# Peptides against a protein of PDB entry 5ONS: the designs that were tried, part 125

Target 1, 181 residues: chain A of PDB entry 5ONS
Amino acid sequence: MFKKFDEKENVSNCIQLKTSVIKGIKNQLIEQFPGIEPWLNQIMPKKDPVKIVRCHEHIEILTVNGELLFFRQREGPFYPTLRLLHKYPFILPHQQVDKGAIKFVLSGANIMCPGLTSPGAKLYPAAVDTIVAIMAEGKQHALCVGVMKMSAEDIEKVNKGIGIENIHYLNDGLWHMKTYK

## One batch from the design tools (peptide; made by RFdiffusion4, then SolubleMPNN)

Design b2_p23_8_s3 (from b2_p23_8, 11 letters changed)
Fold by OpenDDE base, seed 4:
Structure b2_p23_8_s3 (fold): chain B 181 residues (1-181), chain A 23 residues (1-23)
Amino acid sequence: as target 1 above (181 residues)
Amino acid sequence: MEKEYEEEVKELEELRKEYLEEL
């Protein structure tokens, strides 16, 4: 989603959200990520304005005090940014790729099934379309936010093709954006 | 902990750089 993203070229505008809209978004975030509920007041303090940075290709980034928290495309599900996920790693279920897959993930490549079934990888139960944190063998922080294109069961059985779509990865255009006020 | 985080991120950034240079 952000492989060719540049803040200067791809950001259109920024709007401040109304209280009612913020409440709706908070409810949606709790529904998507139940584990976030106890932390949501810390992540999005009630006293702080919430903004949406509108980008090309129907991308929207949710921000508070300049921090990039979540993003979505075409009003689909929200994804946490890697920066938020690094602070709250429990927001997403995890999958782990082997050491050899790291450089490809960091180049924006989708995660192929063998990278999830090989020695050093860890594959956990997850359904198709589940948003997941991509962890790496020997690393503590997520490399990527992805979406399961196959169930964990099918990844193991078929072991061929795209297992997880790479949505947002460390060193992509969103990562380099850092803050937006 | 924060220093360890920054170091790990740097390692990952360096790994990507090395890969791109090898291409």
Scores: peptide ipSAE 0.322, ipTM 0.791, DockQ to the pose 0.859
Fold by OpenDDE base, seed 5:
Structure b2_p23_8_s3 (fold): chain B 181 residues (1-181), chain A 23 residues (1-23)
Amino acid sequence: as target 1 above (181 residues)
Amino acid sequence: MEKEYEEEVKELEELRKEYLEEL
């Protein structure tokens, strides 16, 4: 989603949200990520304005005080940014790739099944279309936000093809955006 | 705020070091 993304070229505009819209979005976030509910007042304080940065290809980024928190495309599900995920690693269920897969993930490549079934990987139960945090062998912080393209069960059984789609990864265009006020 | 900023910078540097060999 952000492999060729550049703030100067791909941001269209920014809009400040009304209180009612913010409440609706918070409810959506709780629905997607139930564990985030106790933390939303910290992540999105009531006194702070919430903005949406609108980008090309119908990408929207939710921001508070310049921090990029969540993003979505075509009004689909919200994804946490890696920057938010690093602060709140429990927002997403985890999957772990082996060390060999790291360089490919960081190039924006989708995660192939063998990188999830190898000895250094850890594959946890997850259904197709689940948004997941991609961890790496021997590392503490997520390097990618992805979407399961196969169930964990099928990844283990088939063990070929794309297991997880790479949506947002460390050092991509969204990562480099850092802040937006 | 300054202490919070320093901690944030430190965390970011640690993250960069964590994946430095792969970047």
Scores: peptide ipSAE 0.214, ipTM 0.689, DockQ to the pose 0.119
Fold by OpenDDE base, seed 1:
Structure b2_p23_8_s3 (fold): chain B 181 residues (1-181), chain A 23 residues (1-23)
Amino acid sequence: as target 1 above (181 residues)
Amino acid sequence: MEKEYEEEVKELEELRKEYLEEL
């Protein structure tokens, strides 16, 4: 989603959200990520304005005090940014790729099944379309936010093709955006 | 914790640079 993203070229505008809209978004976030509920007031304090940075390709980034928190495309599901996920790693279920897959993930490549089934990888139960944090062998912080394109069961059985779609990865355009006020 | 985080991120960025140099 952000492989060719540049803040200067791809951001259109920024709007401040009304209270009612914020409430709806918070409810959606809790629905998508139940574990976030106790932390939501810390992540999105009531006193702080919530903004949407509107980007090309129908991308919207939810921000508070300049911090990039979540993003979505075409009013689809929200994804946490890696920066938020690094603070709150429990927001997403995890999958772990082996050491050899790291460089490809960091190039924006989709995660192939062998990178999830080989020694050093850890594959946890997850259904198709589940948003997941991609961890790496020997690393503590997520490299990528992805979407399961196969179930964990099918990844293990088929063990070829795209297991997880790479949505947002460390060192992509969103990562480099850092903040927006 | 913050230093460890920054170091890990740096390691990952360096790994990416190394890969790009090999291309």
Scores: peptide ipSAE 0.313, ipTM 0.784, DockQ to the pose 0.762
Fold by OpenDDE base, seed 2:
Structure b2_p23_8_s3 (fold): chain B 181 residues (1-181), chain A 23 residues (1-23)
Amino acid sequence: as target 1 above (181 residues)
Amino acid sequence: MEKEYEEEVKELEELRKEYLEEL
């Protein structure tokens, strides 16, 4: 989603959200990420305005005090930014890729099944379309936010093809955006 | 914890740079 993304070229505008819209978004976030509920007031304090940075290709980034928190495309599901995920690693279920897959993930490549089933990888139960944090062997912080293209069960059984779609990865265009006020 | 985080991020960024240079 952000492989060729550049803030200067791909941001269209920024709008401040109305209270009713914020409420709806918060409810959606809790629905998507139940574990975030106790933390949501900390992440999105009531006193702070919530903004959406509108980008090309129907990408929207939720921001509070310039911090990039979540993003979505075409009003689909919200994804946490890696920066937020690093602060709240429990927001997403985890999958772990092996050491050899790291460089490919960091290039924006989709995660192939063998990278999730090989020694050094850890595959946890997850349904297709689940948004997941991609961890790596020997690393403590997520490298990528992805979407399961196969269930964990099918990844193990088939062990071929794209297991997880790479949505947002460390050092992509969104990562480099850092803040937006 | 913060230092460890920064170091790991730096390591990962460097790893990516190395990979890109090899291409």
Scores: peptide ipSAE 0.339, ipTM 0.795, DockQ to the pose 0.800

Design b2_p23_8_s4 (from b2_p23_8, 12 letters changed)
Fold by OpenDDE base, seed 2:
Structure b2_p23_8_s4 (fold): chain B 181 residues (1-181), chain A 23 residues (1-23)
Amino acid sequence: as target 1 above (181 residues)
Amino acid sequence: SEKEYEEEIKELKKLQEEYLKEL
């Protein structure tokens, strides 16, 4: 989503959200990420304006105090930014790729099944379409936010093709934005 | 810790850079 993304070229505008919209978004976030509920007031304090940075290709980035928190495309599900995920690693279920897969993940490549079933990888139960944090052998922080294209069960059985779609990875265009005010 | 975090991020960025140079 952000492989060729540049803040200067791909941001269209920024809008401050109305209270009712914020409430709806918070409810959606809790629905998507139940574990975030106790932390949501810390992440999105009531006193702080919530903004949407509108980008090309119908990408919207949710921001509070300039921090990029979540993003979505075409009003689809919200994804946490890696920066937020690094602070709150429990927001997403995890999958772990082997050491050899790291460089490919960081190039924006989709995660192939063998990279999730090989020694050094850890595959946890997850349904198709689940948003997941991609961890790596020997690393503590997520490299990527992805979406399961197959269930964990099918990844193990089929062990061929794209297991997880790479949505947002470390040092991509979204990562480079850092903040937006 | 924050130090460890920054070091890991730096390491990962270096790995990424090295990979990109090989392309």
Scores: peptide ipSAE 0.427, ipTM 0.864, DockQ to the pose 0.758
Fold by OpenDDE base, seed 4:
Structure b2_p23_8_s4 (fold): chain B 181 residues (1-181), chain A 23 residues (1-23)
Amino acid sequence: as target 1 above (181 residues)
Amino acid sequence: SEKEYEEEIKELKKLQEEYLKEL
């Protein structure tokens, strides 16, 4: 989603959200990520304005105090940014790739099934379309936010093709954006 | 710690750069 993303070229505008809209978004976030509920007031303090940075390709980034928290495309599900996920790693279920897969993930490549079934990888139960954090062998912080394109069961059985779609990865265009006020 | 975090990020970026150079 952000492989060729550039803040200067791909950001259209930034709008401050009304209280009612913020409430709706918070409810949606809790629905998508139940574990976030106790932390949501810390992540999105009531006193702080919530903004949406509108980008090309129908991408919207949710921000508070300049911090990029979540993003979505075409009013689909919200994804946490890696920066937020690094602070709150429990927001997403995890999948782990082996050391050899790291460089490919960081190039924006989709995660192929063998990279999730090889020694050093860890494959956890997950349904198709589940948003997941991509971890790596020997690393503490997520490399990527992805979407399951196959169930964990099918990844193990078929072990061929795209297992997880790479949505947002470390050092992509969104990562480079850092903050936006 | 924050230091450990930054170090890990640097390591990952290094891997990324090394890979990109080989392409």
Scores: peptide ipSAE 0.438, ipTM 0.867, DockQ to the pose 0.811
Fold by OpenDDE base, seed 5:
Structure b2_p23_8_s4 (fold): chain B 181 residues (1-181), chain A 23 residues (1-23)
Amino acid sequence: as target 1 above (181 residues)
Amino acid sequence: SEKEYEEEIKELKKLQEEYLKEL
């Protein structure tokens, strides 16, 4: 989603949200990520304005005090940014790729099944379309936010093709955006 | 706070070092 993203070229505008809209978004976030509920007042304090940065390709980024928190495309599900995920690692279920897959993930490549089934990888139960945090062998922080394109069960059985779609990865265009006021 | 900011920068540096060889 952000492989060729550039803040200078791909941001269209920024709007400040009304209180009622913010309430709706918070409810949606809780629905998607039930475990985030106790933390929302910390992540999105009531006193702080919430903004949406509108980008090309129907991408929207939710921001508070310039921090990029969540993003979505075409009003689909919200994804946490890696920057938020690093602060709150529990927001997403995890999958772990082996060391060999790291360089490919960091190039924006989708995660192939062997990178999830090989020694050093850890594959956890997850259904198709689940948004997941991609961890790496020997690393502490997530390097990617992805979407399961196969169930964990099918990844294990088939063990070829795209297991997880790479949505947002460390050092992509969104990562480099850092903040937006 | 400034202290919190310094800690955030420290964590970002750790992350950078963690994946530096992979970038």
Scores: peptide ipSAE 0.189, ipTM 0.692, DockQ to the pose 0.120
Fold by OpenDDE base, seed 3:
Structure b2_p23_8_s4 (fold): chain B 181 residues (1-181), chain A 23 residues (1-23)
Amino acid sequence: as target 1 above (181 residues)
Amino acid sequence: SEKEYEEEIKELKKLQEEYLKEL
């Protein structure tokens, strides 16, 4: 989603959300990520305005005080930014790729099944379309936010093809955006 | 605060060091 993203070229505008819209978004976030509920007032304090940064390809980024929190495309599900996920690593279920997959993930490549079933990888139960945090062997912080394209069960059984779609990764265009005020 | 900022910077540096060889 952000492989060729550049803030200067791909941001269209920024709008401040009204209270009712913010409430709706917060409810949606809790539905998607139940574990975030106790933390949402810390992440999105009531006193702070919430903005949407609108980008090309129908991408929207939720921001508070310039911090990039969540993003979505074409009014689909929200994804946490890696920067937010690093602060709250529990808001997504995890999958772990082996060491060999790291360089490919960091190039924006989708995660192939063997990178999730090999020694050093850890594959946890997850259904198709689940948004997941991609961890790496020997690393503490997530390097990618992805979407399961196969169930964990099918990844193990088939062990071929794209297991997880790479949506946002460390050092991509969104990562380099850092803040927006 | 300055202390909070310094802690954030430390965490970011750890992340950078963690993936330095892969970046």
Scores: peptide ipSAE 0.176, ipTM 0.677, DockQ to the pose 0.116

## One batch from the design tools (peptide; made by RFdiffusion4, then SolubleMPNN)

Design b2_p24_1_s1 (from b2_p24_1, 8 letters changed)
Fold by OpenDDE base, seed 1:
Structure b2_p24_1_s1 (fold): chain B 181 residues (1-181), chain A 24 residues (1-24)
Amino acid sequence: as target 1 above (181 residues)
Amino acid sequence: SAELEESFKEAEKLSEEGEEELKK
């Protein structure tokens, strides 16, 4: 989503959200990420304005105090930014790729099944369309936010093709955006 | 790579910040 993304070229505008809209978004976030509920008031304090950074290709980034928290495209599901995920690593279920897959993930490539079933990888139960944090063998922090394109069970059984779609990864355009006020 | 190492250093800092937040 952000392989060719540049803040200067791809950001259109930034708007401050109304209270009612914020409430709706918070409810959606809790539905998508139940584990975030106890922390949502810290992540999005009631006293702090919530903004949406509108980007090209119908991408929207939810921000509070300049911190990039979540993003979505075409009013689809919200994804956490890696920066938020690094602070709250439990908000997504994890999958782990082997060392050999790291360079491909960081190039924006989708995660192929063998990279999730090989020695050094760890595959955990997850349904299709689940948003997941992509961990790497020997690393403590997420490399990528992805979406399961196959169930974990099918990834293990079929073991070929795209297992997880790469949505957001370290050193992509969103990562380099860092903050926005 | 140097770029990856730098990114993970940032990730570590964020993780530490998160740990402090979780103590609240």
Scores: peptide ipSAE 0.546, ipTM 0.926, DockQ to the pose 0.885
Fold by OpenDDE base, seed 5:
Structure b2_p24_1_s1 (fold): chain B 181 residues (1-181), chain A 24 residues (1-24)
Amino acid sequence: as target 1 above (181 residues)
Amino acid sequence: SAELEESFKEAEKLSEEGEEELKK
């Protein structure tokens, strides 16, 4: 989603959200990520304005005090930014790729099944379309936010093709954006 | 990669910030 993304070229505008809209978004976030509920008031304090950065390709980034928290495309589900995920790693279920897959993930490549089934990888139960944090063998922090394109069960059985779609990864355009005020 | 190393340093910093926030 952000492989060719550049803040200077791909950001269109920024709008401040109304209180009612913020409430709706918070409810949606709790629905998508139940574990975030106890922390949502800390992540998005009531006293702080919430903004949406509108980008090309119908991408929207939710921000508070310049911090990039979540993003979505075409009114789809919200994804946490890696920066938020690093602070709150429990927001997403995890999958772990082997050491050899790291360089490919960080190039924006989708995660292939062998990278999830080989020694050094850890594949946890997850249904298709589940948003997941991609961990790596020997690394402490998430490399990528992805979406399961196959169930964990099917990844293990088929062990060929795209297992997880790469949505947002370290050193992509969103990562380099850092803040927006 | 120098860029990758820097990114992981940033990730570590964010993780530490998160840990402090979770203690509040």
Scores: peptide ipSAE 0.556, ipTM 0.928, DockQ to the pose 0.912
Fold by OpenDDE base, seed 2:
Structure b2_p24_1_s1 (fold): chain B 181 residues (1-181), chain A 24 residues (1-24)
Amino acid sequence: as target 1 above (181 residues)
Amino acid sequence: SAELEESFKEAEKLSEEGEEELKK
């Protein structure tokens, strides 16, 4: 989503959200990420305005105090930014790729099934369309936010094709955006 | 790579910040 993203070229505008809209978004976030509920008021304090940075390709980034928290495309599901995920790693279920897959993930490539079934990888139960944090063997922090394109069970059984779609990864355009005020 | 290492250093900082926030 952000492989060729550049803040200067791909941001259209920024709007401040109304309280009613914020409430709706918070509810959606809790539905998507139940574990975030106790922390949502800390992540999105009521006293702080919530903004949406509107980008090209129907991308919207939810921000508070300049911090990029979540993003979505075409009013689809919200994804946490890696920066938020690094602070709150429990927001997403994890999957782990082997060391050899790291370079491909960081190039924006989708995660192929063998990279999730090989030695050094760890595949945890997850349904199709689950948003997941991609961890790497020997690394402490998530390197990617992805979406399961196959269930964990099918990844193990079929073991070919795209297992996880790469949505957001370290050093992509969103990562380099850092903040927006 | 150097860039990856730098990114993970940033990630570590964010993680540390998160840990502090979780203790509040």
Scores: peptide ipSAE 0.545, ipTM 0.926, DockQ to the pose 0.888
Fold by OpenDDE base, seed 4:
Structure b2_p24_1_s1 (fold): chain B 181 residues (1-181), chain A 24 residues (1-24)
Amino acid sequence: as target 1 above (181 residues)
Amino acid sequence: SAELEESFKEAEKLSEEGEEELKK
């Protein structure tokens, strides 16, 4: 989603959200990420304005005090930014790729099934369409935010094709954006 | 790569910040 993303070229505008809209978004975030509920007031303090940075390709980034928190495309599900995820790593279920898959993930490639079933990888139960944090063998912090394109069960059974779609990864355009005020 | 190492250093800082927030 952000492989060719550049803040200077791909940001269109920024809008401040109404209170009612913010409430709706918070409810959606809790529904998507139940583990975030106790921390949502810290992440999105009531006193602080919530903004949406509108980007090309129908991408919207949710921000508070310049911090990039979540993003979505075409009014689909919200994804946490890696920067938020690094602070709150428990808000997504994890999957782990092997060491050899790291370079491909960081190039924006989708995660193939063998990279999730090989020695050094760890595959945890997850349904199709689940948003997951991609960890890597020997690394402490998430490399990528992805979406399960197959269930964990099917990944192990079929072990061929795209297991997880790469949505956002370290050193992509969103990562380099850092903040937006 | 140097870029990857820098990114992980940033990730570590964010993680530490998160840990402090979780203590509140």
Scores: peptide ipSAE 0.542, ipTM 0.925, DockQ to the pose 0.896

Design b2_p24_1_s2 (from b2_p24_1, 10 letters changed)
Fold by OpenDDE base, seed 1:
Structure b2_p24_1_s2 (fold): chain B 181 residues (1-181), chain A 24 residues (1-24)
Amino acid sequence: as target 1 above (181 residues)
Amino acid sequence: SKELEESLKEAEKLSKEGEEELKK
């Protein structure tokens, strides 16, 4: 989603959200990520304005105090940014790729099944379309936010093709955006 | 707060390491 993303070229505008909209978004976030509920007041304090950075291709980034928290496209599901996920790693279920897959993930490539079933990888139960954090062997912080294109069970059985779609990865355009006020 | 700051530092380190991995 952000492989060719540049803040200067791809950001259209920024709007401050009204209270009712913020409430709706918070409810959606809790529905998508139940584990975030106890932390949501810390992540999105009531006293702080919530903004949406509107980008090209119908991408929206949710921000508080300049911090990029979540993003979505075409009013679809919210994804946490890697920066938020690094602070709150439990927001998403995890999958772990082997060391050899790291360079490909960081180039924006989708995660192939063998990279999730090989020695050094860890594959956890997850349904198709689940948003997941992609961890790496020997690393403590997520490299990527992805979406399961196959269930964990099918990844193990079929063990070929795209297992997880790469949505947002370390050092992509969104990562380099850092903050926005 | 300290834990979050430390996490950010480690994340930035990971970012730098990732850049080096791409150069290989």
Scores: peptide ipSAE 0.245, ipTM 0.801, DockQ to the pose 0.090
Fold by OpenDDE base, seed 2:
Structure b2_p24_1_s2 (fold): chain B 181 residues (1-181), chain A 24 residues (1-24)
Amino acid sequence: as target 1 above (181 residues)
Amino acid sequence: SKELEESLKEAEKLSKEGEEELKK
């Protein structure tokens, strides 16, 4: 989603959200990520305005105090930014790729099934379309936010093709955006 | 918190390492 993303070129505008909209978003976030509920007031303090940075290709980034928290495309599900995920790693279920897959993930490549079933990888139960944090062997921070294109069961069984779609990865355009005020 | 700050530093390190890996 952000492989060719540049803040200067791909950001259109920024809007401050109304309270009612914020409430709706918070509810959606809790629904998507139940574990975030106790932390939501810390992540999105009531006293702080919530903004949406509107980008090209119908991408919206949810921000508070300039911090990029979540993003979505075409009013679909919210994804946490890696920066937020690094602070709150429990927001997403994890999958771990082997060491050899790291360079490919960091190039924006989708995660192939063998990279999730090989020694050094760890595949945890997850349904198709689940948003997941992509961890790596020997690394403690997520490399990528992805979406399961196959269930964990099918990944193990079929072990061929795209297992997880790479949505947001370290050093992509969103990562380098850092903040937006 | 201090822990969060440390995590961010480690993440930045990881990012840098990843960038270097891609240059190989």
Scores: peptide ipSAE 0.040, ipTM 0.663, DockQ to the pose 0.104; fails the geometry check
Fold by OpenDDE base, seed 4:
Structure b2_p24_1_s2 (fold): chain B 181 residues (1-181), chain A 24 residues (1-24)
Amino acid sequence: as target 1 above (181 residues)
Amino acid sequence: SKELEESLKEAEKLSKEGEEELKK
Protein backbone atom coordinates (compact mmCIF):
# COMPACT_ATOMS: atom_id res chain seq x y z
CA MET B 1 0.00 0.00 0.00
CA PHE B 2 2.87 2.39 0.75
CA LYS B 3 5.68 1.07 -1.44
CA LYS B 4 5.56 4.12 -3.68
CA PHE B 5 4.13 6.46 -1.07
CA ASP B 6 5.71 9.83 -0.45
CA GLU B 7 4.32 12.41 1.96
CA LYS B 8 5.00 15.34 -0.33
CA GLU B 9 3.52 13.71 -3.38
CA ASN B 10 0.71 11.57 -2.05
CA VAL B 11 -0.92 13.57 0.74
CA SER B 12 -3.93 15.54 -0.44
CA ASN B 13 -5.31 17.23 2.65
CA CYS B 14 -5.95 16.93 6.36
CA ILE B 15 -9.29 17.29 8.12
CA GLN B 16 -10.21 17.53 11.78
CA LEU B 17 -12.95 15.16 12.82
CA LYS B 18 -16.10 16.01 14.71
CA THR B 19 -16.69 14.46 18.11
CA SER B 20 -19.45 12.22 16.83
CA VAL B 21 -17.24 10.88 14.07
CA ILE B 22 -14.44 10.23 16.53
CA LYS B 23 -16.79 8.24 18.73
CA GLY B 24 -17.81 6.15 15.77
CA ILE B 25 -14.22 5.47 14.83
CA LYS B 26 -13.32 4.53 18.39
CA ASN B 27 -16.18 2.06 18.47
CA GLN B 28 -15.03 0.60 15.18
CA LEU B 29 -11.49 0.26 16.48
CA ILE B 30 -12.71 -1.56 19.58
CA GLU B 31 -14.77 -3.86 17.40
CA GLN B 32 -11.77 -4.64 15.20
CA PHE B 33 -9.26 -4.80 18.04
CA PRO B 34 -11.01 -5.65 21.32
CA GLY B 35 -7.74 -5.62 23.23
CA ILE B 36 -7.22 -1.95 22.47
CA GLU B 37 -10.17 -0.75 24.54
CA PRO B 38 -8.29 -0.22 27.83
CA TRP B 39 -5.61 1.73 25.98
CA LEU B 40 -7.71 3.79 23.63
CA ASN B 41 -7.94 6.78 25.96
CA GLN B 42 -4.17 6.83 26.16
CA ILE B 43 -3.76 6.45 22.41
CA MET B 44 -6.52 8.91 21.59
CA PRO B 45 -6.99 11.23 24.56
CA LYS B 46 -10.41 12.87 24.65
CA LYS B 47 -8.89 16.33 24.95
CA ASP B 48 -6.83 15.96 21.78
CA PRO B 49 -8.19 16.58 18.31
CA VAL B 50 -8.32 13.67 15.91
CA LYS B 51 -7.43 14.28 12.29
CA ILE B 52 -7.54 12.31 9.09
CA VAL B 53 -4.80 12.77 6.56
CA ARG B 54 -6.28 12.07 3.16
CA CYS B 55 -3.91 10.57 0.65
CA HIS B 56 -3.98 9.43 -2.93
CA GLU B 57 -5.37 6.01 -3.78
CA HIS B 58 -8.19 6.52 -1.27
CA ILE B 59 -5.86 6.12 1.72
CA GLU B 60 -6.76 7.78 5.01
CA ILE B 61 -4.45 8.05 8.01
CA LEU B 62 -5.87 8.69 11.47
CA THR B 63 -3.67 11.00 13.52
CA VAL B 64 -3.60 12.50 17.02
CA ASN B 65 -1.10 15.23 17.88
CA GLY B 66 0.73 14.48 14.68
CA GLU B 67 1.18 10.80 15.50
CA LEU B 68 0.12 8.40 12.78
CA LEU B 69 -2.06 5.82 14.49
CA PHE B 70 -4.21 3.92 12.02
CA PHE B 71 -4.85 3.87 8.31
CA ARG B 72 -7.40 2.47 5.91
CA GLN B 73 -8.09 2.33 2.21
CA ARG B 74 -11.45 2.84 0.54
CA GLU B 75 -13.17 2.93 3.92
CA GLY B 76 -12.12 -0.63 4.61
CA PRO B 77 -10.81 -1.95 7.90
CA PHE B 78 -8.39 0.08 9.98
CA TYR B 79 -4.79 -1.04 10.26
CA PRO B 80 -2.46 0.14 12.99
CA THR B 81 0.72 1.84 11.88
CA LEU B 82 3.92 0.05 12.72
CA ARG B 83 4.88 2.95 14.93
CA LEU B 84 1.74 2.48 17.00
CA LEU B 85 2.11 -1.28 16.92
CA HIS B 86 5.65 -1.03 18.25
CA LYS B 87 4.29 0.83 21.27
CA TYR B 88 1.35 -1.53 21.69
CA PRO B 89 2.40 -4.85 20.19
CA PHE B 90 -0.67 -6.65 21.53
CA ILE B 91 -3.05 -4.74 19.25
CA LEU B 92 -2.68 -7.43 16.61
CA PRO B 93 -2.23 -11.16 16.71
CA HIS B 94 1.26 -12.18 15.71
CA GLN B 95 2.78 -14.37 13.06
CA GLN B 96 6.51 -14.98 12.79
CA VAL B 97 8.49 -15.45 9.60
CA ASP B 98 11.83 -17.17 9.35
CA LYS B 99 15.09 -15.28 9.02
CA GLY B 100 15.26 -15.82 5.28
CA ALA B 101 11.93 -14.12 4.70
CA ILE B 102 12.98 -10.85 6.35
CA LYS B 103 14.57 -9.26 3.30
CA PHE B 104 11.55 -10.05 1.17
CA VAL B 105 9.10 -8.67 3.71
CA LEU B 106 11.15 -5.49 3.93
CA SER B 107 10.98 -5.16 0.16
CA GLY B 108 7.21 -5.19 0.34
CA ALA B 109 6.72 -8.75 -0.83
CA ASN B 110 3.80 -10.83 0.31
CA ILE B 111 4.59 -13.57 2.80
CA MET B 112 4.62 -16.98 1.21
CA CYS B 113 3.43 -20.02 3.10
CA PRO B 114 6.85 -21.68 3.39
CA GLY B 115 8.13 -18.61 5.22
CA LEU B 116 5.50 -19.26 7.88
CA THR B 117 5.92 -23.02 8.22
CA SER B 118 9.70 -23.39 8.06
CA PRO B 119 12.05 -23.72 11.02
CA GLY B 120 12.40 -20.36 12.72
CA ALA B 121 8.87 -19.34 11.81
CA LYS B 122 5.91 -19.49 14.18
CA LEU B 123 2.39 -19.85 12.87
CA TYR B 124 -0.45 -19.10 15.25
CA PRO B 125 -4.16 -19.76 14.77
CA ALA B 126 -5.81 -17.04 12.71
CA ALA B 127 -8.72 -16.87 10.31
CA VAL B 128 -8.55 -15.58 6.78
CA ASP B 129 -8.74 -11.78 6.51
CA THR B 130 -7.31 -11.31 10.01
CA ILE B 131 -4.97 -8.34 10.29
CA VAL B 132 -1.73 -9.55 11.83
CA ALA B 133 1.65 -8.32 12.98
CA ILE B 134 4.51 -9.98 11.15
CA MET B 135 7.33 -10.74 13.53
CA ALA B 136 10.71 -12.14 12.58
CA GLU B 137 13.04 -14.68 14.05
CA GLY B 138 15.45 -12.89 16.37
CA LYS B 139 13.65 -9.56 16.22
CA GLN B 140 11.58 -7.91 18.94
CA HIS B 141 9.46 -5.55 16.86
CA ALA B 142 7.08 -6.19 14.00
CA LEU B 143 8.47 -5.90 10.48
CA CYS B 144 5.12 -5.63 8.82
CA VAL B 145 1.38 -5.30 9.16
CA GLY B 146 -0.35 -7.87 7.01
CA VAL B 147 -3.61 -9.61 6.25
CA MET B 148 -4.11 -13.36 6.35
CA LYS B 149 -4.97 -14.49 2.83
CA MET B 150 -5.32 -18.03 4.07
CA SER B 151 -6.20 -19.34 7.49
CA ALA B 152 -3.32 -20.55 9.60
CA GLU B 153 -4.69 -24.05 9.20
CA ASP B 154 -4.72 -23.78 5.43
CA ILE B 155 -1.24 -22.26 5.35
CA GLU B 156 0.05 -25.31 7.16
CA LYS B 157 -1.89 -27.78 5.02
CA VAL B 158 -1.40 -26.23 1.61
CA ASN B 159 1.98 -24.64 2.32
CA LYS B 160 2.05 -23.00 -1.08
CA GLY B 161 1.19 -19.54 -2.36
CA ILE B 162 0.53 -16.29 -0.57
CA GLY B 163 -0.20 -16.80 3.10
CA ILE B 164 -0.20 -13.19 4.21
CA GLU B 165 -0.53 -10.01 2.17
CA ASN B 166 2.02 -7.34 3.00
CA ILE B 167 0.18 -4.09 3.71
CA HIS B 168 2.65 -1.91 5.63
CA TYR B 169 6.31 -2.66 6.31
CA LEU B 170 9.37 -1.07 7.89
CA ASN B 171 10.98 1.61 5.75
CA ASP B 172 8.01 1.99 3.43
CA GLY B 173 6.56 5.39 2.64
CA LEU B 174 4.28 5.43 5.67
CA TRP B 175 7.14 4.54 8.01
CA HIS B 176 9.24 7.39 6.69
CA MET B 177 6.38 9.84 7.11
CA LYS B 178 6.90 9.58 10.91
CA THR B 179 4.56 12.42 11.92
CA TYR B 180 2.09 14.81 10.34
CA LYS B 181 0.94 18.09 11.92
CA SER A 1 6.79 6.73 29.04
CA LYS A 2 10.26 5.30 29.39
CA GLU A 3 9.13 1.94 28.10
CA LEU A 4 7.60 3.46 25.01
CA GLU A 5 10.72 5.47 24.29
CA GLU A 6 12.85 2.38 24.58
CA SER A 7 10.53 0.56 22.24
CA LEU A 8 10.82 3.34 19.70
CA LYS A 9 14.60 3.24 19.89
CA GLU A 10 14.58 -0.47 19.25
CA ALA A 11 12.21 -0.01 16.35
CA GLU A 12 14.46 2.58 14.77
CA LYS A 13 17.39 0.25 15.19
CA LEU A 14 15.41 -2.49 13.50
CA SER A 15 14.58 -0.13 10.69
CA LYS A 16 18.25 0.65 10.12
CA GLU A 17 19.14 -3.00 10.25
CA GLY A 18 16.47 -3.66 7.69
CA GLU A 19 17.90 -1.07 5.38
CA GLU A 20 21.30 -2.67 5.61
CA GLU A 21 19.81 -6.09 5.02
CA LEU A 22 18.24 -4.91 1.79
CA LYS A 23 21.60 -3.65 0.57
CA LYS A 24 23.10 -7.13 0.67
Scores: peptide ipSAE 0.053, ipTM 0.679, DockQ to the pose 0.104
Fold by OpenDDE base, seed 5:
Structure b2_p24_1_s2 (fold): chain B 181 residues (1-181), chain A 24 residues (1-24)
Amino acid sequence: as target 1 above (181 residues)
Amino acid sequence: SKELEESLKEAEKLSKEGEEELKK
């Protein structure tokens, strides 16, 4: 989603949200990520304005005090940014790729099944379309936010093709935005 | 790569900050 993304070229505008809209978004976030409910007031304090950065290709980034928190495309599901995920790693379920897959993930490549079933990888139960944090063997922090294209069960059985779609990864265009005020 | 190392260091910093916030 952000492989060729550049803040200067791909951001259209930024709008401040009304209180009612913020409430709706918070409810959506809780629905997607029930575990964040106790933390949502800390992540999005009531006193702080919430903004949406509108980008090309119908990408929207939710921000508070310049911090990039969540993003979505075409009003689909919200994804946490890696920066938020690093602070709150429990927001997403995890999958772990082997060492050999790291370089490909960081190039923006989708995660192939063998990278999830090989020694050094850890595959956890997850259904298709589940948003997941991609961890790596020997690394503590998530490298990527992805979406399961196959169930964990099917990844193990078939062990061929794209297991997880790479949505957002370290050093992509979104990562390099850092902040937006 | 240097870029990866810098990113990981930044990630580590962010993680530590997050952990401190979660303990409050």
Scores: peptide ipSAE 0.036, ipTM 0.658, DockQ to the pose 0.905

